# Ledger of designs, part 46: peptides against a protein of PDB entry 3PBP

Target 1, 203 residues: chain A of PDB entry 3PBP
Amino acid sequence: LNEKDLNLILNKSLVMYESLDSTTDVIVKRNVIKQLQFVSKLHENWNSRFGKVDIQKEYRLAKVQGPFTINPFPGELYDYTATNIATILIDNGQNEIVCVSFDDGSLILLFKDLEMSMSWDVDNYVYNNSLVLIERVKLQREIKSLITLPEQLGKLYVISDNIIQQVNFMSWASTLSKCINESDLNPLAGLKFESKLEDIATI
Target 2, 203 residues: chain A of PDB entry 3PBP as posed
Amino acid sequence: LNEKDLNLILNKSLVMYESLDSTTDVIVKRNVIKQLQFVSKLHENWNSRFGKVDIQKEYRLAKVQGPFTINPFPGELYDYTATNIATILIDNGQNEIVCVSFDDGSLILLFKDLEMSMSWDVDNYVYNNSLVLIERVKLQREIKSLITLPEQLGKLYVISDNIIQQVNFMSWASTLSKSINESDLNPLAGLKFESKLEDIATI

## One batch from the design tools (peptide; aimed at target 1 F111 V132)

Design b2_p22_8_s3 (made by RFdiffusion4, then SolubleMPNN; from b2_p22_8, 9 letters changed)
Fold by OpenDDE base, seed 1:
Structure b2_p22_8_s3 (fold): chain B 203 residues (1-203), chain A 22 residues (1-22)
Amino acid sequence: as target 1 above (203 residues)
Amino acid sequence: SKLETKKKVGDFLVEKQLEKAK
């Protein structure tokens, strides 16, 4: 396996992933995502020492569902449509961040401020109408899908036409989680809500 | 309570966004 072959496999995997829709069998979806994750990890570690790559068993692929309110709603997004929605765990408890993508290539990270409990159950999504804006990330590309892994806290995978990117927001989410769990907001003062964007795989 | 804290966190975040917009 060389870099060219890896890219080919990645491309094939991405094409398969893009073909997934609501009618696709759950097993097929899972397999495609697992393959994509595997290839992405290989790509990330290509220039590093070869190590064991673990394939994650669980995944979350969420589609937009509403209605929900975002406060404040970014004025720039009024003319755009939400395309994808995902929830990302930020701790081993029940705290999650909601991410919504728009057709302008923006991601917004949102906080559920009124929900009593969060559900990670893929089959039982709990919808919260109240969402608070944390951060806007401008990718300037067409976002095809959002992928989250339960074992990867504060990480979101964004699939576009030619790249898989990881959004990592643990820099602030860890503090946020602590504040919630300890009922102390003091650590939020001065905190920068800036996520890290990293290219995982380029097609 | 956790619920009360979440509400306060939400309020804080809203205020922060409004400050950025100014």
Scores: peptide ipSAE 0.635, ipTM 0.939, DockQ to the pose 0.384
OpenDDE base, seeds 2, 3, 4, 5: peptide ipSAE 0.635, 0.635, 0.609, 0.633; ipTM 0.937, 0.941, 0.943, 0.940

Design b2_p22_8_s4 (made by RFdiffusion4, then SolubleMPNN; from b2_p22_8, 15 letters changed)
Fold by OpenDDE base, seed 3:
Structure b2_p22_8_s4 (fold): chain B 203 residues (1-203), chain A 22 residues (1-22)
Amino acid sequence: as target 1 above (203 residues)
Amino acid sequence: SILETKQQIGKFLVKKMLEEAA
């Protein structure tokens, strides 16, 4: 990570946030906000070392109210920059997985272990701030975007320059969902957290 | 509760990932 890269991602995140409107899909809104939260955290850390960049009040609120932590964070990713964030539903309830992509081509799949009420009010901006690492998927591609479809549970589409790939984690997410809904952790024992990666189409 | 369950799952996953990294 360098200052230039961080600033670029921050600016991108801000622009995305500003693009939100009443017609924006709920998933898109969530992803944009989460991205802003993450980048804002990084920005704050950078500012403490190299100087502060002024941001709008709304973005400042996101920094104060919305930053989240990832535990554990893969050490090798400290040298890389987050590029995209997505939230994927794993059941018809409220259970979801968060995915973050990095410029090394990695995807990290994250579990929200602290459930908090989400507020879309800028002045009362509160979101989950605890994420637990489940899996790292190394694509070794430049990830351009992450796409989710509400009707496709546990599936993430990754768009790179020349290919669309599907990450399917229902192999473990179905069990995870069951554990949550039934308040029974027993099925987690021995569960393999390995997603399926499939090429969908070349572009 | 769902909240408590998620917290427990979180603990489990953290432990698992740390063990795998060691």
Scores: peptide ipSAE 0.555, ipTM 0.911, DockQ to the pose 0.493
OpenDDE base, seeds 1, 2, 4, 5: peptide ipSAE 0.552, 0.542, 0.551, 0.547; ipTM 0.911, 0.916, 0.910, 0.917

## One batch from the design tools (peptide; aimed at target 1 L133 L176 L185 F193)

Design b2_p23_3 (made by RFdiffusion4)
Pose (drawn by RFdiffusion4):
Structure b2_p23_3 (pose): chain A 203 residues (1-203), chain P 23 residues (1-23)
Amino acid sequence: as target 2 above (203 residues)
Amino acid sequence: EEEERLEAFYEAVERRINFVKKL
């Protein structure tokens, strides 16, 4: 955990602690407070020279959160099954797109709009487990796998049956991160959220 | 469907911007 990232989760934790009011669900309030306490303890034991911190076994037992809401979910896909999930980096600030494959050779590019709180005990804990559809890409080919190269932002390799295609969504993803970082929604108006699809090779 | 998608996306990005602005 480098210094930049350590501070990022600390500040996110502080923003949420302040975001607490009385209508806030008791179980959620507990987790937010626990998250702040935990992130603070990490900050106290963080070894700056190695950029690492030890984590006791107690804090590693966590229960799953979900299911995430996928909004708006495409109606056709109720007849199909999800195949693969990939994560694609948009910028240099941990901003990402979640990608999911389906039986119909389709791809949904998702964005997480709500900040999650950490949770360890709570069963079936859902809260800000929220994803939003940005785009859907139908390749009409059997998608065997999804691959990413850390060196290339906003690009995803999709291995179909005899093709390796590259879905390139930096056309709109670059603007998306700018508005997130500049807190200005205007540039999104009019942007067509269409990714450049490109055949890389025959396999 | 496309209209709903865009409305939902813009509202979601606004919510994300509001959160990030507090950082």

Design b2_p23_3_s1 (made by RFdiffusion4, then SolubleMPNN; from b2_p23_3, 13 letters changed)
Fold by OpenDDE base, seed 3:
Structure b2_p23_3_s1 (fold): chain B 203 residues (1-203), chain A 23 residues (1-23)
Amino acid sequence: as target 1 above (203 residues)
Amino acid sequence: MEEERRKTFLEGVKKKMEFNSKL
C-alpha cells in the first residue's frame, strides 16, 4: 500500500458515503460509515516516509464481503460449481476483469460494475456484489488454477492437468479500458467480446 | 454477445463511469 493507493481508497470510501440516502439500508449505512472512518484514520496516521499506518485492532476484523452475483448468470452453468477466481488488470490504472472458472471447464469473464466495501460489522455482509457477464470461454478441461502476471495486461493463464493455456482478451479489453477512462461508451457498441486461447506449454 | 447481455454490460460500464466521475 502506497500513498496513491491510500488516497484512492479514501476517495472511493467518500464517494460510497456520499451515495447514502434515506432509502439506504441501515446495515449498509453502518458498514459504509465504518469503512470511511477506518480509511480516514489510516490516511490521518499515514507516515509517507515509512509507509506505515497504525491500525487499531478493532478495524483489523474487517472481512471480505460475501458472495458475488453474476448477471446474467449463464443457464448452462447452473449445475456446475465455481472452482477458481482471478482478477486481471486491463490497464495500469484501476480497470480489471474478474474471471471465474467452473468444474465443467468453463471460464467466465466478468466486469465489476459496482464498488464493494469490506464487511466491518456484519457477518455475510452483501451489498453491491454484482459482476456483469462479458464472455464465456469453454476449455473443456479440469481447471486446476488461474494465474495472472502483473506485467501482462489482459492475459490469464489457465493451468490444467497437462497444459498451460493463455486466455488473451486485450482484443476487447483495450477498448473497454479506453472507454472507461474517457467516459465514452460508443466504442463498445458492436465490439466483439471474443478472447483468444493459445496453448503455451505442455506439462 | 446476446443483445440483453450487451445491454446489461453497457449499463454496468456506465455505472463504473458514474462512480469514477465522483472521485
Scores: peptide ipSAE 0.573, ipTM 0.941, DockQ to the pose 0.755
OpenDDE base, seeds 1, 2, 4, 5: peptide ipSAE 0.568, 0.570, 0.573, 0.568; ipTM 0.940, 0.940, 0.941, 0.940

Design b2_p23_3_s2 (made by RFdiffusion4, then SolubleMPNN; from b2_p23_3, 13 letters changed)
Fold by OpenDDE base, seed 4:
Structure b2_p23_3_s2 (fold): chain B 203 residues (1-203), chain A 23 residues (1-23)
Amino acid sequence: as target 1 above (203 residues)
Amino acid sequence: MEEERRKTFLEGVGKKMEFNSKL
């Protein structure tokens, strides 16, 4: 975490806070406020020289939000169970794809269309937990693990049985990244969201 | 990508852009 990242998190938390209104659920309000308070304290206590922050123990209890909603959820996966999750960076900024594996050997590539807060106050906090389906990749193998390398944008390594496979989605993710960063949807028109699957190694 | 799924996706990207515009 660097100062830039912290500032971004702070700004996101502020935007989330500013999105609250009189109609917002009290639980959501409380959660967003707690997040903002935490991030603000982090920012205040940030030592840029050492990259250290004194974090009160109470805030360390924050959990990742879940469960998520996938829209649309692939009907073919209704009878299957999610097994792994990974986040893959698609640029050097903040744009990422979420990947979820299922016990049928499917991978789904997902877009976070809404900014999610951490869960600060309520167990199983759920708000803005939307994930949008981009692609389903069928491996037809038992997926044991998902591996990402931060230096390898838009690539996911899938370990199954005795094989390591690479899923490369930069064919569309580069365009997606550009679109997000430039606030222009036009290049997404007609774009094929088809990832490349390659066998990398046998293990 | 199915048309409906594409629509949903584009809407999602739009939401992200909207959020980012506030940053």
Scores: peptide ipSAE 0.578, ipTM 0.942, DockQ to the pose 0.763
OpenDDE base, seeds 1, 2, 3, 5: peptide ipSAE 0.576, 0.577, 0.575, 0.575; ipTM 0.942, 0.942, 0.941, 0.942

Design b2_p23_3_s3 (made by RFdiffusion4, then SolubleMPNN; from b2_p23_3, 14 letters changed)
Fold by OpenDDE base, seed 4:
Structure b2_p23_3_s3 (fold): chain B 203 residues (1-203), chain A 23 residues (1-23)
Amino acid sequence: as target 1 above (203 residues)
Amino acid sequence: DEKKRRETFLEGVKKKMEFNSKL
């Protein structure tokens, strides 16, 4: 975490706060406000020299929001259970893809279309928890773990029983990143969301 | 199904862009 990242988190939290209105659920308001308060305090106490912030213990109890909703959920996966989740950076900015594995050996690549707050007030807080389906990759094997390397954009390593496979989605994710960053949807027209699967190593 | 999925995706990306425009 650096000052730039903190500023971004603060700005995101502010935008979320500003999106609140009289129709917003009270629980949502509380969570967004608490997040903003936390990030604001974090920002106020940010020591650029040490990269350290003294965070009150109360705020350390914040949880990642869950569960997520996948839209559309692949009908073929209704009978299967999610096993792993990973987040893969697609650029050096803030754009990322979420990957979820299932016990049928499927991977789904997902886009976070909405900014999510942390859960601060209520267990199992659910708001803006939407994940949009991009692609389904069928590995047809039991997925033990998902690994990402921060230095490797748009790559996911899948560990199964006897093999490490790489899923490379930069064929489309580079375009997606560009589109988001430039606020232009046009390059997404006709884009194929087909990731490359490659065997990397036999375990 | 693919068309609908694509449309949903594009809408999602648009929402992200709209959010980003406020940052």
Scores: peptide ipSAE 0.587, ipTM 0.943, DockQ to the pose 0.837
OpenDDE base, seeds 1, 2, 3, 5: peptide ipSAE 0.582, 0.584, 0.583, 0.585; ipTM 0.942, 0.943, 0.943, 0.943

Design b2_p23_3_s4 (made by RFdiffusion4, then SolubleMPNN; from b2_p23_3, 13 letters changed)
Fold by OpenDDE base, seed 4:
Structure b2_p23_3_s4 (fold): chain B 203 residues (1-203), chain A 23 residues (1-23)
Amino acid sequence: as target 1 above (203 residues)
Amino acid sequence: DEEERRKTFLEGVGKKMEFYSKL
């Protein structure tokens, strides 16, 4: 965590807070406010020289929001169970893809269209938990683990029983990143969301 | 349906862009 990242988190939390209105559910309000309070305190106590922040113990109990909704959920996967999840950076900024594996050997690549807050106040907090389906990759093998390397953008390593495979989705994710960063959807028109699957190693 | 999926995706990207515009 650096100052830039902290500022970004703060700004995101502020935008979320500012999105609240009289119609917003009280639970959502409390959760978003608590997040903003936490991040604000982090910012206030940030020592950029040492890269550290003192955090009240109570805030350390915050959890990642769940469950998520996937839209559209692939009908073919209704009878299967999610097994792994990973987040893959697609640029050096803020953009990422979420990947979920299933016990049929499928990977789904997902886009976070909404900013999700942490869960602060209530267990199983659900708000803006939307994930949008981009691509389904069928590996047709038991997926044991998903691995990402921060230095390798748009790459996911899939570990199965006897093989490590790489899923490379930069063929489309680079365009996606550009579109988001430049606020232009046009380059996405006609773009094929087809990731490249490669065998990396036998294990 | 691929067309529907694409539409949903583009709408999602649009939402993200809208959020980022507020940062």
Scores: peptide ipSAE 0.539, ipTM 0.930, DockQ to the pose 0.826
OpenDDE base, seeds 1, 2, 3, 5: peptide ipSAE 0.537, 0.538, 0.537, 0.538; ipTM 0.930, 0.930, 0.930, 0.930

Design b2_p23_4 (made by RFdiffusion4)
Pose (drawn by RFdiffusion4):
Structure b2_p23_4 (pose): chain A 203 residues (1-203), chain P 23 residues (1-23)
Amino acid sequence: as target 2 above (203 residues)
Amino acid sequence: SEQLEMREKIGTYFRELMTEKLE
């Protein structure tokens, strides 16, 4: 955990602690407070020279959150099954797109709009477990796998049956991160959220 | 804080936009 990232989760934790009011669900309030306490303890034991911190076994037992809401979910896909999931970096600030494969050779590019709180005990904990559809890409080929190279932002390799295709969504993803970071929604108006599809090779 | 609020606004923007496309 480098200094930049350590401070990022601390500040996110502070923003949520302040975001607490009385209508806030008791279980959620508990987790937000626990998250702040935990992130604070990390900050206290963080070794700056190694950029690392030890984590006790107690804090590593966490229960799953979900299912995430995928909004708006495409109706056709109810007849199919999800195959793979990948994560693609948009910028240098941990902003990412979640990618999911389906039986119909389709791809949904998702965006997480709500900040999650950390949770350890709560069963079936859902809260800000929210994803939003940005785009759908039908390759009409059997998608055997998804691959990413950390060196290339906003690009995803999709291995179909005899093709390696590259879905390139920096056309709109670059603008998306700018508005996130500049807190200005206007540049999104009129952008077409279409990714450049490109055949890389025959396999 | 503003960036988290912006992300919520982006999410609303896409929900409205993608709902129209999926009709």

Design b2_p23_4_s4 (made by RFdiffusion4, then SolubleMPNN; from b2_p23_4, 12 letters changed)
Fold by OpenDDE base, seed 1:
Structure b2_p23_4_s4 (fold): chain B 203 residues (1-203), chain A 23 residues (1-23)
Amino acid sequence: as target 1 above (203 residues)
Amino acid sequence: KKKLETKQQIGKFFVETMTEKLK
């Protein structure tokens, strides 16, 4: 991530903020505001510290919420505890992926195979009881927070051990979105569900 | 209805795929 990219993220966040009105859902408002604040702080710190970013605890407000089952559940994770949860949009039609982090430094990407309302809450409450495993990503870091930007489809920002990393799963999520929207599973055959990891900034 | 059914089928696909991977 360079300064230009960060500016683009900031601008997108600002546009989202500006789109808020009296008719906007309270949860959505809160989330957009928090995201804007986070990105703004990121931008400020980026400019001031030449690529080093300090993120305050106030921007790391993610909790595991909502009853759910994960199928299949990785056996290796039975001894670990979920630490954060996030929902990431994969298209403009409200298809989404759920991400859960664990205290072993793992991320699991999950598909909601039941229809539910999308959550925009900062706490990333998941109402769906059924989550299906797509991918496990092993970061081997203490994950402090999961951040999503609504204008950045299929991207998750992970804050851990003084580093911000981007998880980009659009390589497969775009196909998944297409499958959902077109009601055709054929494109899933042979698809590799492997996300890309990129270091964004050091904290 | 169709979208929901599709999601359920996709879910089954992933369950099968990941169950195999986790063996």
Scores: peptide ipSAE 0.660, ipTM 0.948, DockQ to the pose 0.418
OpenDDE base, seeds 2, 3, 4, 5: peptide ipSAE 0.656, 0.641, 0.635, 0.636; ipTM 0.948, 0.952, 0.951, 0.952

Design b2_p23_5 (made by RFdiffusion4)
Pose (drawn by RFdiffusion4):
Structure b2_p23_5 (pose): chain A 203 residues (1-203), chain P 23 residues (1-23)
Amino acid sequence: as target 2 above (203 residues)
Amino acid sequence: FTVSSEEIAESIKPKVEFTEKLK
């Protein structure tokens, strides 16, 4: 955990602690407070020279959160099954797109709009487990796998049956991160959220 | 299935507002 990232989760934790009011669900309030306490403890034991911190076994037992809401979910896909999931980096600030494969050779590019709180005990804990659909890409080929190269932002390799295709969504992803970082939604108006599809090779 | 830019901007607005609070 480098210094930049350590401070990022600390500040996110502080923003949520302040975001607490009385209507806030008791279980959620507990987790937000626990998250702040935990992230603060990490900050106290963080070894700056190695950029690392030890984590006791107690804090590693966490229960799953979900299911995430996928909004708006495409109606056709109710007849199909999800195959793979990938994560694609958009910028240098941990902003990412979640990609999911389906039986129909389709791809949904998702964005997480709500900040999650950390949770350890709560069963079936859902809260800000929210994903939003940005785009759907139908390759009409059997998608065998998804691959990413850390060196290339906003690009995803999709291995179909005899093709390796590259879905390139930096056309709109670059603008998306700018608005997130500049807190200005206007550049999104008019932007067509269409990814450049490209055949890389025959396999 | 498609989603308009206005609909996307409205949907992701909480992320923008949250990031603004980090400043």

Design b2_p23_5_s1 (made by RFdiffusion4, then SolubleMPNN; from b2_p23_5, 6 letters changed)
Fold by OpenDDE base, seed 4:
Structure b2_p23_5_s1 (fold): chain B 203 residues (1-203), chain A 23 residues (1-23)
Amino acid sequence: as target 1 above (203 residues)
Amino acid sequence: FKVSSEELIEKIKPKVEFNAKLK
């Protein structure tokens, strides 16, 4: 964790806090507040010359939220099991695509549409755990692993039995990144969300 | 399965709005 990352987490936590209103569930309010309190304390201590962050015991119990919801979930995949997951950066910021593989050889490319907090207060806390389906890619192969390279934006390498394939989704992800960063969704109009599949090597 | 751009725009809108507040 560096200062830049901490600042971003703090800013996100602040924005989440500011999004709370009278209609927000009490459990959500409590959780967001606890997160903000933790991050704020962490930030204060980080700037202190002594580098010792006293983390209260209560904050050490924070957990990652439970399962995500995928919307829409492809009906064809109900009978199949997820096998691998990867996160692919699409810009030098924090925009990323989540990829999940299934045992039928399908890849789903997902976007996290909501900012998710940690679980600070309640066991099995679930809020803003939505993933938006962008594209389904059918490889019709047994997917053994998913590999990403940090220097290669919007590229996913899929390893199957005898082949390494590259999935390149920068054709649409570049536009998506721009839309998010510039707060303008207009460039997405008419865009085709079709990734490029290329064979890279035979193993 | 293809997602339309229109559907995606509506789904991404909350993220765009959130990120706009970070600036």
Scores: peptide ipSAE 0.489, ipTM 0.919, DockQ to the pose 0.921
OpenDDE base, seeds 1, 2, 3, 5: peptide ipSAE 0.487, 0.487, 0.486, 0.488; ipTM 0.919, 0.919, 0.918, 0.919; seed 5 fails the geometry check

Design b2_p23_5_s2 (made by RFdiffusion4, then SolubleMPNN; from b2_p23_5, 6 letters changed)
Fold by OpenDDE base, seed 1:
Structure b2_p23_5_s2 (fold): chain B 203 residues (1-203), chain A 23 residues (1-23)
Amino acid sequence: as target 1 above (203 residues)
Amino acid sequence: MTVSSEELREKIKPKVEFNAKLK
């Protein structure tokens, strides 16, 4: 965590707070307020020189929210088990694709469509834990591992059996990134969300 | 299987709007 990251977290927390209204659930309000309070104090006490913050004991209780929900979840995958997960950067910002593999040889490519807060003093807090299904890729083989390379945006390497395959989704992810960063959804019109699969090596 | 552009547009609209407020 650096100062830039902390500033971003603070700004996100502020935006979340500002989004609260009379229709917002009381539990959500409380949670967002607690997060903002924590992040604000963290920012205030941040020592940029040493990258250290004295965190009061009271705030050490924050937890990550529970499991995400995939929307829509592919009906065909109800009988299968997730085997691997990877996160792939699609730009130099914070936009990422989440990939989950299943024991049927499927890959699902997911996007986090909502900004999520941490859970504060609430057991089983679940809010904005959605993932949008973008694409299902069927490899028809047992997936052993998912590998990402930080220097390669929008690329996933899949190791299965005796082959390494590359999944390249920059054909659509570049547009998605642009839409998010520029706050313009128009470029999505007519876009096909089909990744390119390529054999890289036989192992 | 892939999402349609129209469906994705609707689903990510809140995220786009949220990010717009960060600028």
Scores: peptide ipSAE 0.503, ipTM 0.932, DockQ to the pose 0.910
OpenDDE base, seeds 2, 3, 4, 5: peptide ipSAE 0.502, 0.500, 0.502, 0.500; ipTM 0.932, 0.931, 0.932, 0.931; seed 2 fails the geometry check

Design b2_p23_5_s3 (made by RFdiffusion4, then SolubleMPNN; from b2_p23_5, 6 letters changed)
Fold by OpenDDE base, seed 4:
Structure b2_p23_5_s3 (fold): chain B 203 residues (1-203), chain A 23 residues (1-23)
Amino acid sequence: as target 1 above (203 residues)
Amino acid sequence: MTVSSEELIEAIKPKVEFNKKLK
């Protein structure tokens, strides 16, 4: 963690805080406030000269906020179980695609449509994180593992019993990344969200 | 199965709006 990263986290926390209103769930409010407080203290305790931070006790209580909800959830997957999860970077920033595999051999590619806070009250915090379904890729095989390489943007390696396959979604993810970064959604118009599947190796 | 561009655009508007506030 560097100063730039800390500032970004602080700014995110501030924006989240500012988004709170009378309609926001009380637990969500509390959680966002706690995060902001923690990050603010972290920022205050940041020694820019030495790149050191005094980490507070509260950090140990921070967990990922709630379960995720896929929207829409593919109806065909209701009877199947998720087997693997991976996160794939699509740019050198913070944009990423979440991939979930299922025991039917399906992959779903997902995007987080909301900025989520950490959970600071794990036992009492109930919040469903929103994930937008972008694409379902049907491999029709048992997926053993999902592998990502940080230097390979928008690429997912799928390991099955006898094959390694690459899913390349940069055909659309590059545009998505640009749209998010530039806050301009126009380039998404007419875009097809179809990934390329390639056999890499037989095993 | 793929999302339509229109559906995705609508779905990610909140994220884009959030990011605008970060700038």
Scores: peptide ipSAE 0.413, ipTM 0.895, DockQ to the pose 0.870
OpenDDE base, seeds 1, 2, 3, 5: peptide ipSAE 0.391, 0.390, 0.379, 0.410; ipTM 0.890, 0.880, 0.883, 0.895

Design b2_p23_5_s4 (made by RFdiffusion4, then SolubleMPNN; from b2_p23_5, 7 letters changed)
Fold by OpenDDE base, seed 3:
Structure b2_p23_5_s4 (fold): chain B 203 residues (1-203), chain A 23 residues (1-23)
Amino acid sequence: as target 1 above (203 residues)
Amino acid sequence: MKVSSEELIEAIKPKVEFNAKLK
């Protein structure tokens, strides 16, 4: 975590706080407020010289949110089990794709459409936990692991029994990134969400 | 399974709006 990242997290937490209104659930309000308080204290106590921040004991109990929902979920995968998960950066900012593999050899590429807070004082806190389905890729093999390289945007390496395959989705992810960053959705019109598969190595 | 661009456009609008507030 660097100062730039901390500033971004603070700004996100502020925007989340400003989105609260009289209709917002009390539990959601409390979690968003606690997150903002935590991030604000981190920002105030940030030692740029040493890259250290003292964290109050109360905030060490923060947890990741519970299960996520996928919309739409492919009906064919209802009977299969998720085996691996990976997050792939698509730009040098904050935009990323989530990939989940299944024991049928399928990959699903997902977009995080909502900003989420951590869970602070409620067990099994769940809010804004949706993922949008972009593409399903069928590999028809047992997937052992998913590997991503930080320097390779929009690329996922899939390791099976004797082969490494690359999934490259920059054909559409570059446009998606641009649309998000520029707040213009027009370039998505007519875009095909088809990733490129390539055999990289036999192992 | 492939998602249409129209469906994705509607789905990502909240994210675009959120990011716009960060500028």
Scores: peptide ipSAE 0.382, ipTM 0.882, DockQ to the pose 0.932
OpenDDE base, seeds 1, 2, 4, 5: peptide ipSAE 0.325, 0.382, 0.383, 0.377; ipTM 0.863, 0.882, 0.880, 0.878; seeds 2, 4 fail the geometry check

